Peptides against a protein of PDB entry 1Y74. Designs and how they scored, part 11

Target 1, 57 residues: chain A of PDB entry 1Y74
Amino acid sequence: LGLERDVSRAVELLERLQRSGELPPQKLQALQRVLQSRFCSAIREVYEQLYDTLDIT

## One batch from the design tools (peptide; made by RFdiffusion4, then SolubleMPNN)

Design b2_p25_5_s4
Fold by OpenDDE base, seed 5:
Structure b2_p25_5_s4 (fold): chain B 57 residues (1-57), chain A 25 residues (1-25)
Amino acid sequence: as target 1 above (57 residues)
Amino acid sequence: DLLRELEAAVRLLQAALEEARRLEE
């Protein structure tokens, strides 16, 4: 599926945005933390299980 | 440039969220 990869890539891009200083970092950091949270990971895992079960394309 | 596109998307999302918050108040 690659959802884990996509989340990791999103986190990486958020880090780059933060380092550029072109945007206020606080909201970006908050979003990054949400994406890396156990809650988000659990939701991702459920989604991936459903993806496998329902054969979503 | 993917980084610039993401930057623009984040700005738009921020604006949308701020409006949503104002409407919810």
Scores: peptide ipSAE 0.019, ipTM 0.414, DockQ to the pose 0.042
Fold by OpenDDE base, seed 1:
Formats: C-alpha cells, sequence, structure tokens
Structure b2_p25_5_s4 (fold): chain B 57 residues (1-57), chain A 25 residues (1-25)
C-alpha cells in the first residue's frame, strides 16, 4: 500500500512549507510530529492489515 | 492466517488508542 509513502510525502511537503516561511513553523512542526508519531504508524499498520485480511478494493 | 492478522490488528489499534490519549494530554 502507498499510505506510508503518502505520509512520508506529506511530511516532506510540510518541511518545504516550513522553509518557505509562509506559515508559522511551530504549527507545521507540530503536524509533522503527529504524522510521525507511533499513533499514526499504528493506525496505518491496522489499516494495511485489515485491507489485506478483508481483501478491500 | 486470518485470525492472527486480526489479532495483530487489534493489538495495534489498542496501542494507537493509547497514544492518541497521550497526545491529547
Amino acid sequence: as target 1 above (57 residues)
Amino acid sequence: DLLRELEAAVRLLQAALEEARRLEE
């Protein structure tokens, strides 16, 4: 599944936005931390396992 | 093994819920 890649890409885009200075960096950093948290990783893993188990299309 | 996959998913969901709670604190 591409969810892990999508999350990684999202983090990368947030880093670019942070460097541009267009938005307050603290808020972007907070969002990055959430996306890289164990919470998000666990949810992603659950999704992937259920997807495989239930053969969701 | 479907049962093992479901068991693993439940365990991970539990861990995620615990982390979500901690993020709110």
Scores: peptide ipSAE 0.025, ipTM 0.465, DockQ to the pose 0.055
Fold by OpenDDE base, seed 3:
Structure b2_p25_5_s4 (fold): chain B 57 residues (1-57), chain A 25 residues (1-25)
Amino acid sequence: as target 1 above (57 residues)
Amino acid sequence: DLLRELEAAVRLLQAALEEARRLEE
């Protein structure tokens, strides 16, 4: 699923940014919270349900 | 230590997402 792949990639980039230490931890934490938010999860769930319904690959 | 906690949370999220993808494929 495209959305899940994009989220996974975003997490990878976030991890790299964390290791660099060039950005404030607060900013990275905010982004992490967005990615782990109930809203983000709900959007992903809707996307997955639509994908299952349409059965596109 | 906040950074350490954030790093741990991100790693956990990564593992969860990767596992979810494997289950879907």
Scores: peptide ipSAE 0.030, ipTM 0.438, DockQ to the pose 0.036
Fold by OpenDDE base, seed 2:
Structure b2_p25_5_s4 (fold): chain B 57 residues (1-57), chain A 25 residues (1-25)
Amino acid sequence: as target 1 above (57 residues)
Amino acid sequence: DLLRELEAAVRLLQAALEEARRLEE
């Protein structure tokens, strides 16, 4: 699945968007914080566990 | 352009998050 890697890549891309200044930096930073939050990690973990258990996709 | 596409995706995600927040409130 590699969801953890995808989230990490998303965070990196958000940093690039922040540097571009074409979008509200504060909103991008907020989204970045959400993606790096323990809450998001917990959701990711549950999703990955379900993926392994149910063999979905 | 990848950056333009990502910006559009971020805008859509922002709207979705705002809706989710409103549903929790």
Scores: peptide ipSAE 0.020, ipTM 0.428, DockQ to the pose 0.045; fails the geometry check

## One batch from the design tools (peptide; made by RFdiffusion4, then SolubleMPNN)

Design b2_p26_1_s4
Fold by OpenDDE base, seed 2:
Structure b2_p26_1_s4 (fold): chain B 57 residues (1-57), chain A 26 residues (1-26)
Amino acid sequence: as target 1 above (57 residues)
Amino acid sequence: LKELEELLRKIREILEEVERAQRQAE
């Protein structure tokens, strides 16, 4: 699904930003951990299921 | 929901910092 792909792309972007050194890496790394967390995955799964069944748009 | 709201707030703050850094690099 598009959301799963977008999350994966966001993680990749954050890795690149961390390597560039233009920004303090701590906040970027924290965000990366959040996006890869079980919490985020669970919320994404629920969101995708609800979107498919209810068409929440 | 409060936990999700806090995460969304943190994401927004980080995105604003990234946007500022991108403008400064131009």
Scores: peptide ipSAE 0.064, ipTM 0.528, DockQ to the pose 0.301
Fold by OpenDDE base, seed 3:
Structure b2_p26_1_s4 (fold): chain B 57 residues (1-57), chain A 26 residues (1-26)
Amino acid sequence: as target 1 above (57 residues)
Amino acid sequence: LKELEELLRKIREILEEVERAQRQAE
């Protein structure tokens, strides 16, 4: 789904930014951890269920 | 809500660092 894809893309971009060394990796890594956390997974799950129920585009 | 607040804070901090890096790259 869109949200799952967007979160995955965000994680990918954060990994690239960390490897580039242009920015301090610590904060990028912390954000990556938050995006991959159980909290974000739970919110995504609720969003996906609501999206399916409302059948919105 | 605390986790959401932390997420928003981390996003803001990263955006500020990206903005600084962009100015330094010019």
Scores: peptide ipSAE 0.078, ipTM 0.545, DockQ to the pose 0.201
Fold by OpenDDE base, seed 1:
Structure b2_p26_1_s4 (fold): chain B 57 residues (1-57), chain A 26 residues (1-26)
Amino acid sequence: as target 1 above (57 residues)
Amino acid sequence: LKELEELLRKIREILEEVERAQRQAE
């Protein structure tokens, strides 16, 4: 779904910002870890399953 | 699901704006 693609794009942008060295990387890295976490993936899967079965927005 | 998709879209937009601002400041 589009959700997985959006998460991947956000992670890519965070990696670019971290590699530039122009910004403190700590908070950007923390956000990246949250988006890549198994917890975030599990929540995404639940939402996608509910959308498929119940047709919710 | 729509609300979560919107959140991720906003995050992407903010990150792109930050990158542009950094390039303009260099």
Scores: peptide ipSAE 0.069, ipTM 0.530, DockQ to the pose 0.204
Fold by OpenDDE base, seed 4:
Structure b2_p26_1_s4 (fold): chain B 57 residues (1-57), chain A 26 residues (1-26)
Amino acid sequence: as target 1 above (57 residues)
Amino acid sequence: LKELEELLRKIREILEEVERAQRQAE
């Protein structure tokens, strides 16, 4: 849950950075796609199951 | 695990590029 929230926040920040135009948008978008991928989500779920008691935030 | 390692590598590479771009803009 903590990692999910952090990933969601990261995506939000990336969207803001893309809109600002201060950084190359394509690479930011690529990172956003990675973070939103099903693979990343699956890994996140496994991680959360194993490390739920750890402070990951 | 290889896919995970590659994913993490790509994330790191993108972040490093963002950091470089940020420093160049400053």
Scores: peptide ipSAE 0.063, ipTM 0.534, DockQ to the pose 0.272

Design b2_p26_2_s1
Fold by OpenDDE base, seed 5:
Structure b2_p26_2_s1 (fold): chain B 57 residues (1-57), chain A 26 residues (1-26)
Amino acid sequence: as target 1 above (57 residues)
Amino acid sequence: MEEARREWEELEEFQRRLEELLELLR
């Protein structure tokens, strides 16, 4: 639950930064695509499983 | 300027949390 919220927030921030026009959009778009990728989702699922098994409170 | 700086600093904090996580999994 935490990492999914953090990824969703990071995507929102990247979308805002792209709309501000203060930074070159291409690198921000590339990072957003990585965070929204099936690869990032699979890493998140593995992490959530590890976090649940490691009981990191 | 100041809003985009705060948004960037929040992304850098997210990056640090991911790095700390990757270090724990190594």
Scores: peptide ipSAE 0.107, ipTM 0.650, DockQ to the pose 0.615
Fold by OpenDDE base, seed 3:
Structure b2_p26_2_s1 (fold): chain B 57 residues (1-57), chain A 26 residues (1-26)
Amino acid sequence: as target 1 above (57 residues)
Amino acid sequence: MEEARREWEELEEFQRRLEELLELLR
């Protein structure tokens, strides 16, 4: 589903930005932790179920 | 500089897509 791919891409981008050192890593790491949290995984599961039910491509 | 800006612009696009999805669910 698009959201899982988009979250995975956002995490990858945040990891690259942290490695570049061009931005303060603390806020980027906090955002990455939110995106990788069990809370975001639970929202994703609900979202996936809604999309499977609504057939929204 | 240019790569980090592109990576940031992709994150802003991701934010816009999330906002659009939240608007559709409202």
Scores: peptide ipSAE 0.107, ipTM 0.651, DockQ to the pose 0.589
Fold by OpenDDE base, seed 2:
Structure b2_p26_2_s1 (fold): chain B 57 residues (1-57), chain A 26 residues (1-26)
Amino acid sequence: as target 1 above (57 residues)
Amino acid sequence: MEEARREWEELEEFQRRLEELLELLR
């Protein structure tokens, strides 16, 4: 439940950091692509199922 | 400078939360 929001926030932060030009954009863009990937979404679904099973708040 | 630092610090906090989650699932 928190992880989707946190991933969305991390993507927003990476987009802002890329626009600032204060950091090399290539590594930030690569990390953003990983966070927006179907692979990351599949991991998130597994973690959400584990949270629901473990009753972790 | 100060904005990019704060945005980076929020990403480091996100990383810590992911590490804590991975530790709970181990």
Scores: peptide ipSAE 0.108, ipTM 0.651, DockQ to the pose 0.571
Fold by OpenDDE base, seed 1:
Structure b2_p26_2_s1 (fold): chain B 57 residues (1-57), chain A 26 residues (1-26)
Amino acid sequence: as target 1 above (57 residues)
Amino acid sequence: MEEARREWEELEEFQRRLEELLELLR
């Protein structure tokens, strides 16, 4: 289940970038909200179901 | 500066992986 780990890592990186103050925080916070949204979770669930159905070993 | 650049480059790699996944789902 790599996608959940990759989303969690992307959120961690966005939090670090917001704390550094080197970049405008508003766009980073908006992207973090998208990754933590119910919409992103629903895409992940569909992806996991397709992997389970396609038996991509 | 260099740390924030590495963190940004890792996000760009994550974006590429998401694009590849969206192409497989289309």
Scores: peptide ipSAE 0.107, ipTM 0.651, DockQ to the pose 0.642

Design b2_p26_4_s1 (from b2_p26_4, 9 letters changed)
Fold by OpenDDE base, seed 4:
Structure b2_p26_4_s1 (fold): chain B 57 residues (1-57), chain A 26 residues (1-26)
Amino acid sequence: as target 1 above (57 residues)
Amino acid sequence: LLEELLRLLEELRRQLEELEELERAL
């Protein structure tokens, strides 16, 4: 769904910013870890299931 | 199920706390 793609895109952007060295890489890596956490994945799955079931247009 | 949810919330809390510590160090 759109949310999985948006999270994946956010992670990709964080990885690019880490490589540029323009920002402290440790903070960007911490945020990336949060976004890739099993908790965030579980919340995303619940959200996607609710969205598909309720047909939230 | 509830114990696993609490474990996942605690892990997220720990990750956010690490981020906040890095924010205070700037």
Scores: peptide ipSAE 0.037, ipTM 0.521, DockQ to the pose 0.076
Fold by OpenDDE base, seed 1:
Order: C-alpha cells, then sequence, then structure tokens
Structure b2_p26_4_s1 (fold): chain B 57 residues (1-57), chain A 26 residues (1-26)
C-alpha cells in the first residue's frame, strides 16, 4: 500500500540528509531507526488490515 | 477507536510528505 512506499521514501531521504552533513545527524538517525523498527512495521500491518477490511477507498 | 487509529496513521503519512517537501527545498 502507499504507506509502505512513503515510509521507504522517508528513510531514503533521511539517509541522504545524514550524508550531506548540512544538519546534525543524531535526530535524523533516531527518526530513521523509528521508521525501520519492528514496531513501525506492526503499526503499518494493522493499518493495511483495517484499510482492507473497512474498504474505505 | 479504529477511526482514531486510522487518523493517527494518516497524520504520520502527512508528516512524511512534509519531510519530502523540506528535502526538495534544500
Amino acid sequence: as target 1 above (57 residues)
Amino acid sequence: LLEELLRLLEELRRQLEELEELERAL
């Protein structure tokens, strides 16, 4: 679903921003770790299941 | 309850879109 793609894109952008050195990397790296966590993946799976079940499209 | 969870996940999606817009402005 769109959310998986959007999370993957956000991680890619955070990695680019960390490599540029223009911003302090620590907060960006912390956000990246949250987005790549098993917790975030579990929340995404619940969202996808609810979206499919409720047929809100 | 389920509607509130969906709203929170939609808000997360919006915040990720704002981060993509910020990157385009750098």
Scores: peptide ipSAE 0.047, ipTM 0.511, DockQ to the pose 0.515
Fold by OpenDDE base, seed 3:
Structure b2_p26_4_s1 (fold): chain B 57 residues (1-57), chain A 26 residues (1-26)
Amino acid sequence: as target 1 above (57 residues)
Amino acid sequence: LLEELLRLLEELRRQLEELEELERAL
């Protein structure tokens, strides 16, 4: 679903920003850990199930 | 690059907020 792709793209962008050194890496790494957490994955799974059921466009 | 990330996070936030509103309506 679109959300899984968007989360994966957000993580990729965070990794690129961490490598550029333009921003403090610690906050970016913390946000990346949240997006890759089991909690975020569980919320995404619930979202995907609801999206499929309700056809939220 | 940062602006693209912020747009994706804002969209994710919007989608999660819509789900929370649906849960409150039950």
Scores: peptide ipSAE 0.042, ipTM 0.471, DockQ to the pose 0.040
Fold by OpenDDE base, seed 2:
Structure b2_p26_4_s1 (fold): chain B 57 residues (1-57), chain A 26 residues (1-26)
Amino acid sequence: as target 1 above (57 residues)
Amino acid sequence: LLEELLRLLEELRRQLEELEELERAL
């Protein structure tokens, strides 16, 4: 689903922003850790199951 | 880069809000 792609793209953008030095890296790294967490993956899996069942538009 | 990241986070927020609304309706 689009959510997995969007999470992966958000992580890629966070890694680029951390390398550019335009923003304080610590908060960006914390957000990246949340997006790559087992918790975020579990929420995404539940979302995907509900989306497939209920056709959330 | 930052604006594109913000757009993606806003979309993720919208999707999570829709999921939370569904959970409240069940």
Scores: peptide ipSAE 0.042, ipTM 0.474, DockQ to the pose 0.040

Design b2_p26_4_s3 (from b2_p26_4, 8 letters changed)
Fold by OpenDDE base, seed 3:
Structure b2_p26_4_s3 (fold): chain B 57 residues (1-57), chain A 26 residues (1-26)
Amino acid sequence: as target 1 above (57 residues)
Amino acid sequence: LLEELRRLLERLEEELRELEELERRL
């Protein structure tokens, strides 16, 4: 499941970048909120179910 | 860190395009 893993890693990196202070935290936090939204969670669930149903490894 | 984030966002954009293409074929 590439999408779930990549979203989870993207959120982790956004949290690290917010702590480092290398970038303005507000834009990073906004992107993190989008990736953690109910919409992105629903898309991940659809993707997981499609891969499970199609047996795509 | 920024380069890894960029690569992840580029992959996420591709994965979302692949889903849209799959939905158009169903």
Scores: peptide ipSAE 0.248, ipTM 0.743, DockQ to the pose 0.041
Fold by OpenDDE base, seed 2:
Formats: sequence, structure tokens, C-alpha cells
Structure b2_p26_4_s3 (fold): chain B 57 residues (1-57), chain A 26 residues (1-26)
Amino acid sequence: as target 1 above (57 residues)
Amino acid sequence: LLEELRRLLERLEEELRELEELERRL
């Protein structure tokens, strides 16, 4: 799904930005923790189930 | 890198809004 790919790419970019040192790592790490949280995973699961049920392409 | 991250966050916000609209239609 778009959401899963975009979350995965956002996490990858946050990890790269933390390694580059261009920005304070604390805010980037906090956002990465939210995107990797059980809550974000539950929202992705709801999204998957809704798209599968509604047959939205 | 930052501009790509910004565009991804803007897409994620839209995808979450679409999800909220789908939940209202159930």
C-alpha cells in the first residue's frame, strides 16, 4: 500500500538525516519512534483492511 | 533529503485524511 511504503521511506530518510548531522537528532528520533510505534502499525492495519474490504485501487 | 521527507510527510497526512473519510463512510 502507499501508506506502508511512505512510512518505510520516511523512516529510512529519518535514519539518513540522523547520520548526516544536518539537524538536531532528538526531533528526528522522536518522529521515527512514532512512525515505528504499535499505534502507527495499527493505523496501517486499519488502512489495509479498509482498502481490502472496499476494493479501492 | 529534507525536501523528500517533507513531501513524504505531506503524503502521509493526506493518506491519514483519506482513512478518516473512509471510516466516516462505514
Scores: peptide ipSAE 0.249, ipTM 0.744, DockQ to the pose 0.040
Fold by OpenDDE base, seed 4:
Structure b2_p26_4_s3 (fold): chain B 57 residues (1-57), chain A 26 residues (1-26)
Amino acid sequence: as target 1 above (57 residues)
Amino acid sequence: LLEELRRLLERLEEELRELEELERRL
């Protein structure tokens, strides 16, 4: 789904930005932790189940 | 990198709003 791909890419970009040192790493790391949280994983699972159940393409 | 991240976050915010609208219809 778009959400899973976009979150995975957002995490990759946050890891690259933390390594570049161009930005304060603490805010980037906090956002990465939110995107990798159980809450974000649960939202993805709900999204997948809703799309699968409703046959929304 | 930052511009791509911003565009991803803007899409994620929209995808989450669509999810909240679907949940309100159930």
Scores: peptide ipSAE 0.248, ipTM 0.743, DockQ to the pose 0.040
Fold by OpenDDE base, seed 1:
Formats: C-alpha cells, sequence, structure tokens
Structure b2_p26_4_s3 (fold): chain B 57 residues (1-57), chain A 26 residues (1-26)
C-alpha cells in the first residue's frame, strides 16, 4: 500500500539524516520512533483492511 | 534528503485524512 511504502521510506530517510550529523538527532529519532510505534502499525493495519474490504483500487 | 522527507510527511498526513474520511463513511 502507499502508506506502508511511505512510512518505510520516511524511516529510511530519518536514519540517513541521523547518520549525516547535519541535524540534531534527538528530534529525528523521536519521529522515527513514532513512525515505528504500535500505534502507526495499527493505523496501517486498519488502512489495509479498509482497502481490502471496500475493494478500493 | 530533508525536502524528500517533508514531501513524504505531507503525503502521510493526506493519507491519514483520507483514512479518517473512510472511517466516517462506515
Amino acid sequence: as target 1 above (57 residues)
Amino acid sequence: LLEELRRLLERLEEELRELEELERRL
């Protein structure tokens, strides 16, 4: 799904930005933790189930 | 890198709004 790919890419970019040292890592790490949280995983699961049930292509 | 991340976050916010609109139709 779009959401799953976009979350995965956002996490990858946050990890790259943390390694570059160009930005304070703490805020980037906090955002990465939110995107990898059980809450974001549950929202992704709801999104997947809604698209599968409603047959939205 | 930062501009790509910003665009992804803006898209994720829109995808979440679309989800909230779908939930309101159930």
Scores: peptide ipSAE 0.249, ipTM 0.744, DockQ to the pose 0.040

Design b2_p26_4_s4 (from b2_p26_4, 11 letters changed)
Fold by OpenDDE base, seed 1:
Structure b2_p26_4_s4 (fold): chain B 57 residues (1-57), chain A 26 residues (1-26)
Amino acid sequence: as target 1 above (57 residues)
Amino acid sequence: LLDELLALLERLKELLRELEELERRL
């Protein structure tokens, strides 16, 4: 689904920004951890279930 | 509840746009 792709893309961008060394990595790494957390996964699952239940295209 | 979930999804889209703008400036 679109949200899973958007989260995966956001993580990829954060990893690239951390590897560039141009920005302090600590805040970027913290945001990456939030996006890869069980909390973010649970929000995604609720979103997917709502769209499946409501048959929203 | 549903409105709060939608607001979180909108915030994630905003963060994605901000990250893409940062990538374009590297």
Scores: peptide ipSAE 0.052, ipTM 0.553, DockQ to the pose 0.683
Fold by OpenDDE base, seed 5:
Structure b2_p26_4_s4 (fold): chain B 57 residues (1-57), chain A 26 residues (1-26)
Amino acid sequence: as target 1 above (57 residues)
Amino acid sequence: LLDELLALLERLKELLRELEELERRL
């Protein structure tokens, strides 16, 4: 679903931004950790289930 | 609840757009 792709893309972008060294990495790492957290994964799972049940395209 | 989740998703999409803009400027 779009959310899983968007989260994965956001993580990829954060990793690239961290490797560039142009931005302070600590805030980027913190955001990446939030996006990769069990909490974010649980929200994604609920979202996927809701979209499956509601047949929202 | 659903509206709040949708609002969080819209915020995530906004953050993604901001990150993509930053990537394009590197």
Scores: peptide ipSAE 0.055, ipTM 0.562, DockQ to the pose 0.667
Fold by OpenDDE base, seed 3:
Structure b2_p26_4_s4 (fold): chain B 57 residues (1-57), chain A 26 residues (1-26)
Amino acid sequence: as target 1 above (57 residues)
Amino acid sequence: LLDELLALLERLKELLRELEELERRL
């Protein structure tokens, strides 16, 4: 759950930075797409399953 | 394998801190 929150917060920050216009939006949008990709979702699922299996709080 | 996954997570946290620092400068 911590990783999902951190990814969601990173996406929120990237969207705010894109709206400010102070930074070139293309690289920020590319990073946002990576964080919202199936790759990051699969990493999160593996992470959650490992923590559930190891009973890490 | 687990160490590589943890390294990717730590890199993501580092990028998050960098983005939060940029937000504070706006």
Scores: peptide ipSAE 0.053, ipTM 0.557, DockQ to the pose 0.673
Fold by OpenDDE base, seed 2:
Structure b2_p26_4_s4 (fold): chain B 57 residues (1-57), chain A 26 residues (1-26)
Amino acid sequence: as target 1 above (57 residues)
Amino acid sequence: LLDELLALLERLKELLRELEELERRL
């Protein structure tokens, strides 16, 4: 499923942006925490279960 | 880098909207 990869890539990009110093790191770090949160993990799990159940490729 | 991040966030928002729409149909 693309969502897990997209989340992982988004986190990688946020880490790179934090290291670049081009943007205030606090907001980027907060967004990274949201993407790595149990909330996003639970939403991803529900999404994956729905796709598995519906046999959506 | 920022443009790619924004594209990924927009894709994530779209997937969340698709999930919300599916929930509304249940």
Scores: peptide ipSAE 0.054, ipTM 0.534, DockQ to the pose 0.041

Design b2_p26_6_s2
Fold by OpenDDE base, seed 3:
Structure b2_p26_6_s2 (fold): chain B 57 residues (1-57), chain A 26 residues (1-26)
Amino acid sequence: as target 1 above (57 residues)
Amino acid sequence: DEVARLVEELQRILERIAALLELLKT
């Protein structure tokens, strides 16, 4: 859903930005690690359950 | 230009994510 989609897209964008070589990669990598962390995964799971319950896309 | 577009989209997404996290905090 929303958060899952946003996290996935953000990670994709960060990977593209890293591949461009135009920006220092360290901060981009750090942000990517945060977005792919267990914490963010847990939060996403909560939102997925809420959206499923409320029948929201 | 391409990098700028990617950064702009990323910024918008991060703002949405941050808003959701703030909602959970409160």
Scores: peptide ipSAE 0.528, ipTM 0.878, DockQ to the pose 0.726
Fold by OpenDDE base, seed 2:
Structure b2_p26_6_s2 (fold): chain B 57 residues (1-57), chain A 26 residues (1-26)
Amino acid sequence: as target 1 above (57 residues)
Amino acid sequence: DEVARLVEELQRILERIAALLELLKT
């Protein structure tokens, strides 16, 4: 789904940005933790259930 | 600049995620 794909890509970008060393890593790490949090996983699950229920591709 | 391009892409993605969260909120 779009949300799952977006979260995965966002995490990938954050990891690349951290490896570049050009930006302070602390805020990048914090954002990555939020995106990989149980909360974000739960939100993704809610959307997945909505798509399943409504039979949306 | 590669970092600038990555940041711009990240911002666009985060905006999409935020929009979905707002949709769920309302």
Scores: peptide ipSAE 0.524, ipTM 0.876, DockQ to the pose 0.805
Fold by OpenDDE base, seed 4:
Structure b2_p26_6_s2 (fold): chain B 57 residues (1-57), chain A 26 residues (1-26)
Amino acid sequence: as target 1 above (57 residues)
Amino acid sequence: DEVARLVEELQRILERIAALLELLKT
């Protein structure tokens, strides 16, 4: 699913950016925490249900 | 620059995520 893929890729990018050491890590970590939060999981679940209902990949 | 490319991709993804969140608000 698009949202699931986007969240997963965003987290991956944030991890890579943190490893680079070229950007302040704290804000990157905060954003990563938000993306991995229960809130974002709930949003993803809502969209997953919509995709399932509409038979959209 | 690798970091610049990563940031640009991240920004595009976040914009897509934000757009989806806005759809849920309405």
Scores: peptide ipSAE 0.526, ipTM 0.876, DockQ to the pose 0.761
Fold by OpenDDE base, seed 1:
Structure b2_p26_6_s2 (fold): chain B 57 residues (1-57), chain A 26 residues (1-26)
Amino acid sequence: as target 1 above (57 residues)
Amino acid sequence: DEVARLVEELQRILERIAALLELLKT
C-alpha cells in the first residue's frame, strides 16, 4: 500500500539524514521511532483492511 | 544540497501520511 511505502521511505530518509551528521539526531530518531511504532503499524493495518475489503491494490 | 533535498522529500511524505490520518479522524 501507499502508506506502507511512504512509511518505509520516510524511515530510509531519516536514517540517511542521521548518517549525514549535519542535523541533531535526537529529533530524527524520535520521529523514526514513531513511524516504526505499534501505533503506526495499527494505522497501516486499518488501511490494509479497507483496501482489502474493496479489492483495491 | 543533499540534506535539503532529503528534508524536502521527507516533509512531502509526512504531509501525505498526515492527510491519511486526518481521513481516519473524520
Scores: peptide ipSAE 0.525, ipTM 0.876, DockQ to the pose 0.782

Design b2_p26_7_s4 (from b2_p26_7, 18 letters changed)
Fold by OpenDDE base, seed 3:
Structure b2_p26_7_s4 (fold): chain B 57 residues (1-57), chain A 26 residues (1-26)
Amino acid sequence: as target 1 above (57 residues)
Amino acid sequence: MEEERRRAEEARRAAEEALLQAALAE
């Protein structure tokens, strides 16, 4: 699964949006912090393990 | 069937340990 890559891409896009100033940066920073949290990383790892085990694709 | 159940149980245990470690670190 490319979830780690997709999360990294999402963080990059959030950083670009913060720099544009078109949106309130505080909410974008909060979302970035959630995506980079240890908890979110652990949930991603669990999901990847379950995906590999269930072979749903 | 028994092998698939074993793999699912092993994955569940690994998931539980990962979540516990994450919760203790927050």
Scores: peptide ipSAE 0.147, ipTM 0.711, DockQ to the pose 0.014
Fold by OpenDDE base, seed 5:
Structure b2_p26_7_s4 (fold): chain B 57 residues (1-57), chain A 26 residues (1-26)
Amino acid sequence: as target 1 above (57 residues)
Amino acid sequence: MEEERRRAEEARRAAEEALLQAALAE
């Protein structure tokens, strides 16, 4: 599914937004921490495995 | 059908293990 890539891209965009200073960085940083958490990675892996098992693209 | 069921049961077990490991590590 490329969810790992999409999460990595989301993190990259959050880092850019934090550096621009256009948005309150605290909420962006909190979201980045969630997306990089081991829990979120495990949920992503489960999701990918489920879709691989069901042959859903 | 039986092969799909087996694959689903394997995926479920892998999912359970991944979630348990994540929960214990946080």
Scores: peptide ipSAE 0.151, ipTM 0.717, DockQ to the pose 0.015
Fold by OpenDDE base, seed 2:
Structure b2_p26_7_s4 (fold): chain B 57 residues (1-57), chain A 26 residues (1-26)
Amino acid sequence: as target 1 above (57 residues)
Amino acid sequence: MEEERRRAEEARRAAEEALLQAALAE
């Protein structure tokens, strides 16, 4: 599962977009905060646990 | 099948606990 890597990459891209000024930084920062939240981390953990249990590879 | 069901029930409980802890930490 590359979810942690994909989330980390998404956060990096959001930081770049915030620095470019092409988009309203407040919405990008809010999305970054959501992706880095304990809630999103818990959802990821749940998904990983279910994936490992169900062996849906 | 019984071991898989047990593992699924354990994963469900761990998931529920993780979500509760996340909700309490916000």
Scores: peptide ipSAE 0.153, ipTM 0.721, DockQ to the pose 0.015
Fold by OpenDDE base, seed 1:
Structure b2_p26_7_s4 (fold): chain B 57 residues (1-57), chain A 26 residues (1-26)
Amino acid sequence: as target 1 above (57 residues)
Amino acid sequence: MEEERRRAEEARRAAEEALLQAALAE
């Protein structure tokens, strides 16, 4: 599963949007913090383990 | 069948441990 890569890409895009100044940074930073949280990473790991076991693509 | 069941049980245990560690860190 490319979920780790997709989350990393989402974080990169959020950082670029924050630097552009086109949007209020606070909500973008909050979303970034959620995506980088230990809880979100644990849920991702659980998801990947289950799908690896089920061989679902 | 028995090997697939074992892999599913191992994945479930790893998932449970990851969730417990996440909950303890919050």
Scores: peptide ipSAE 0.151, ipTM 0.721, DockQ to the pose 0.014

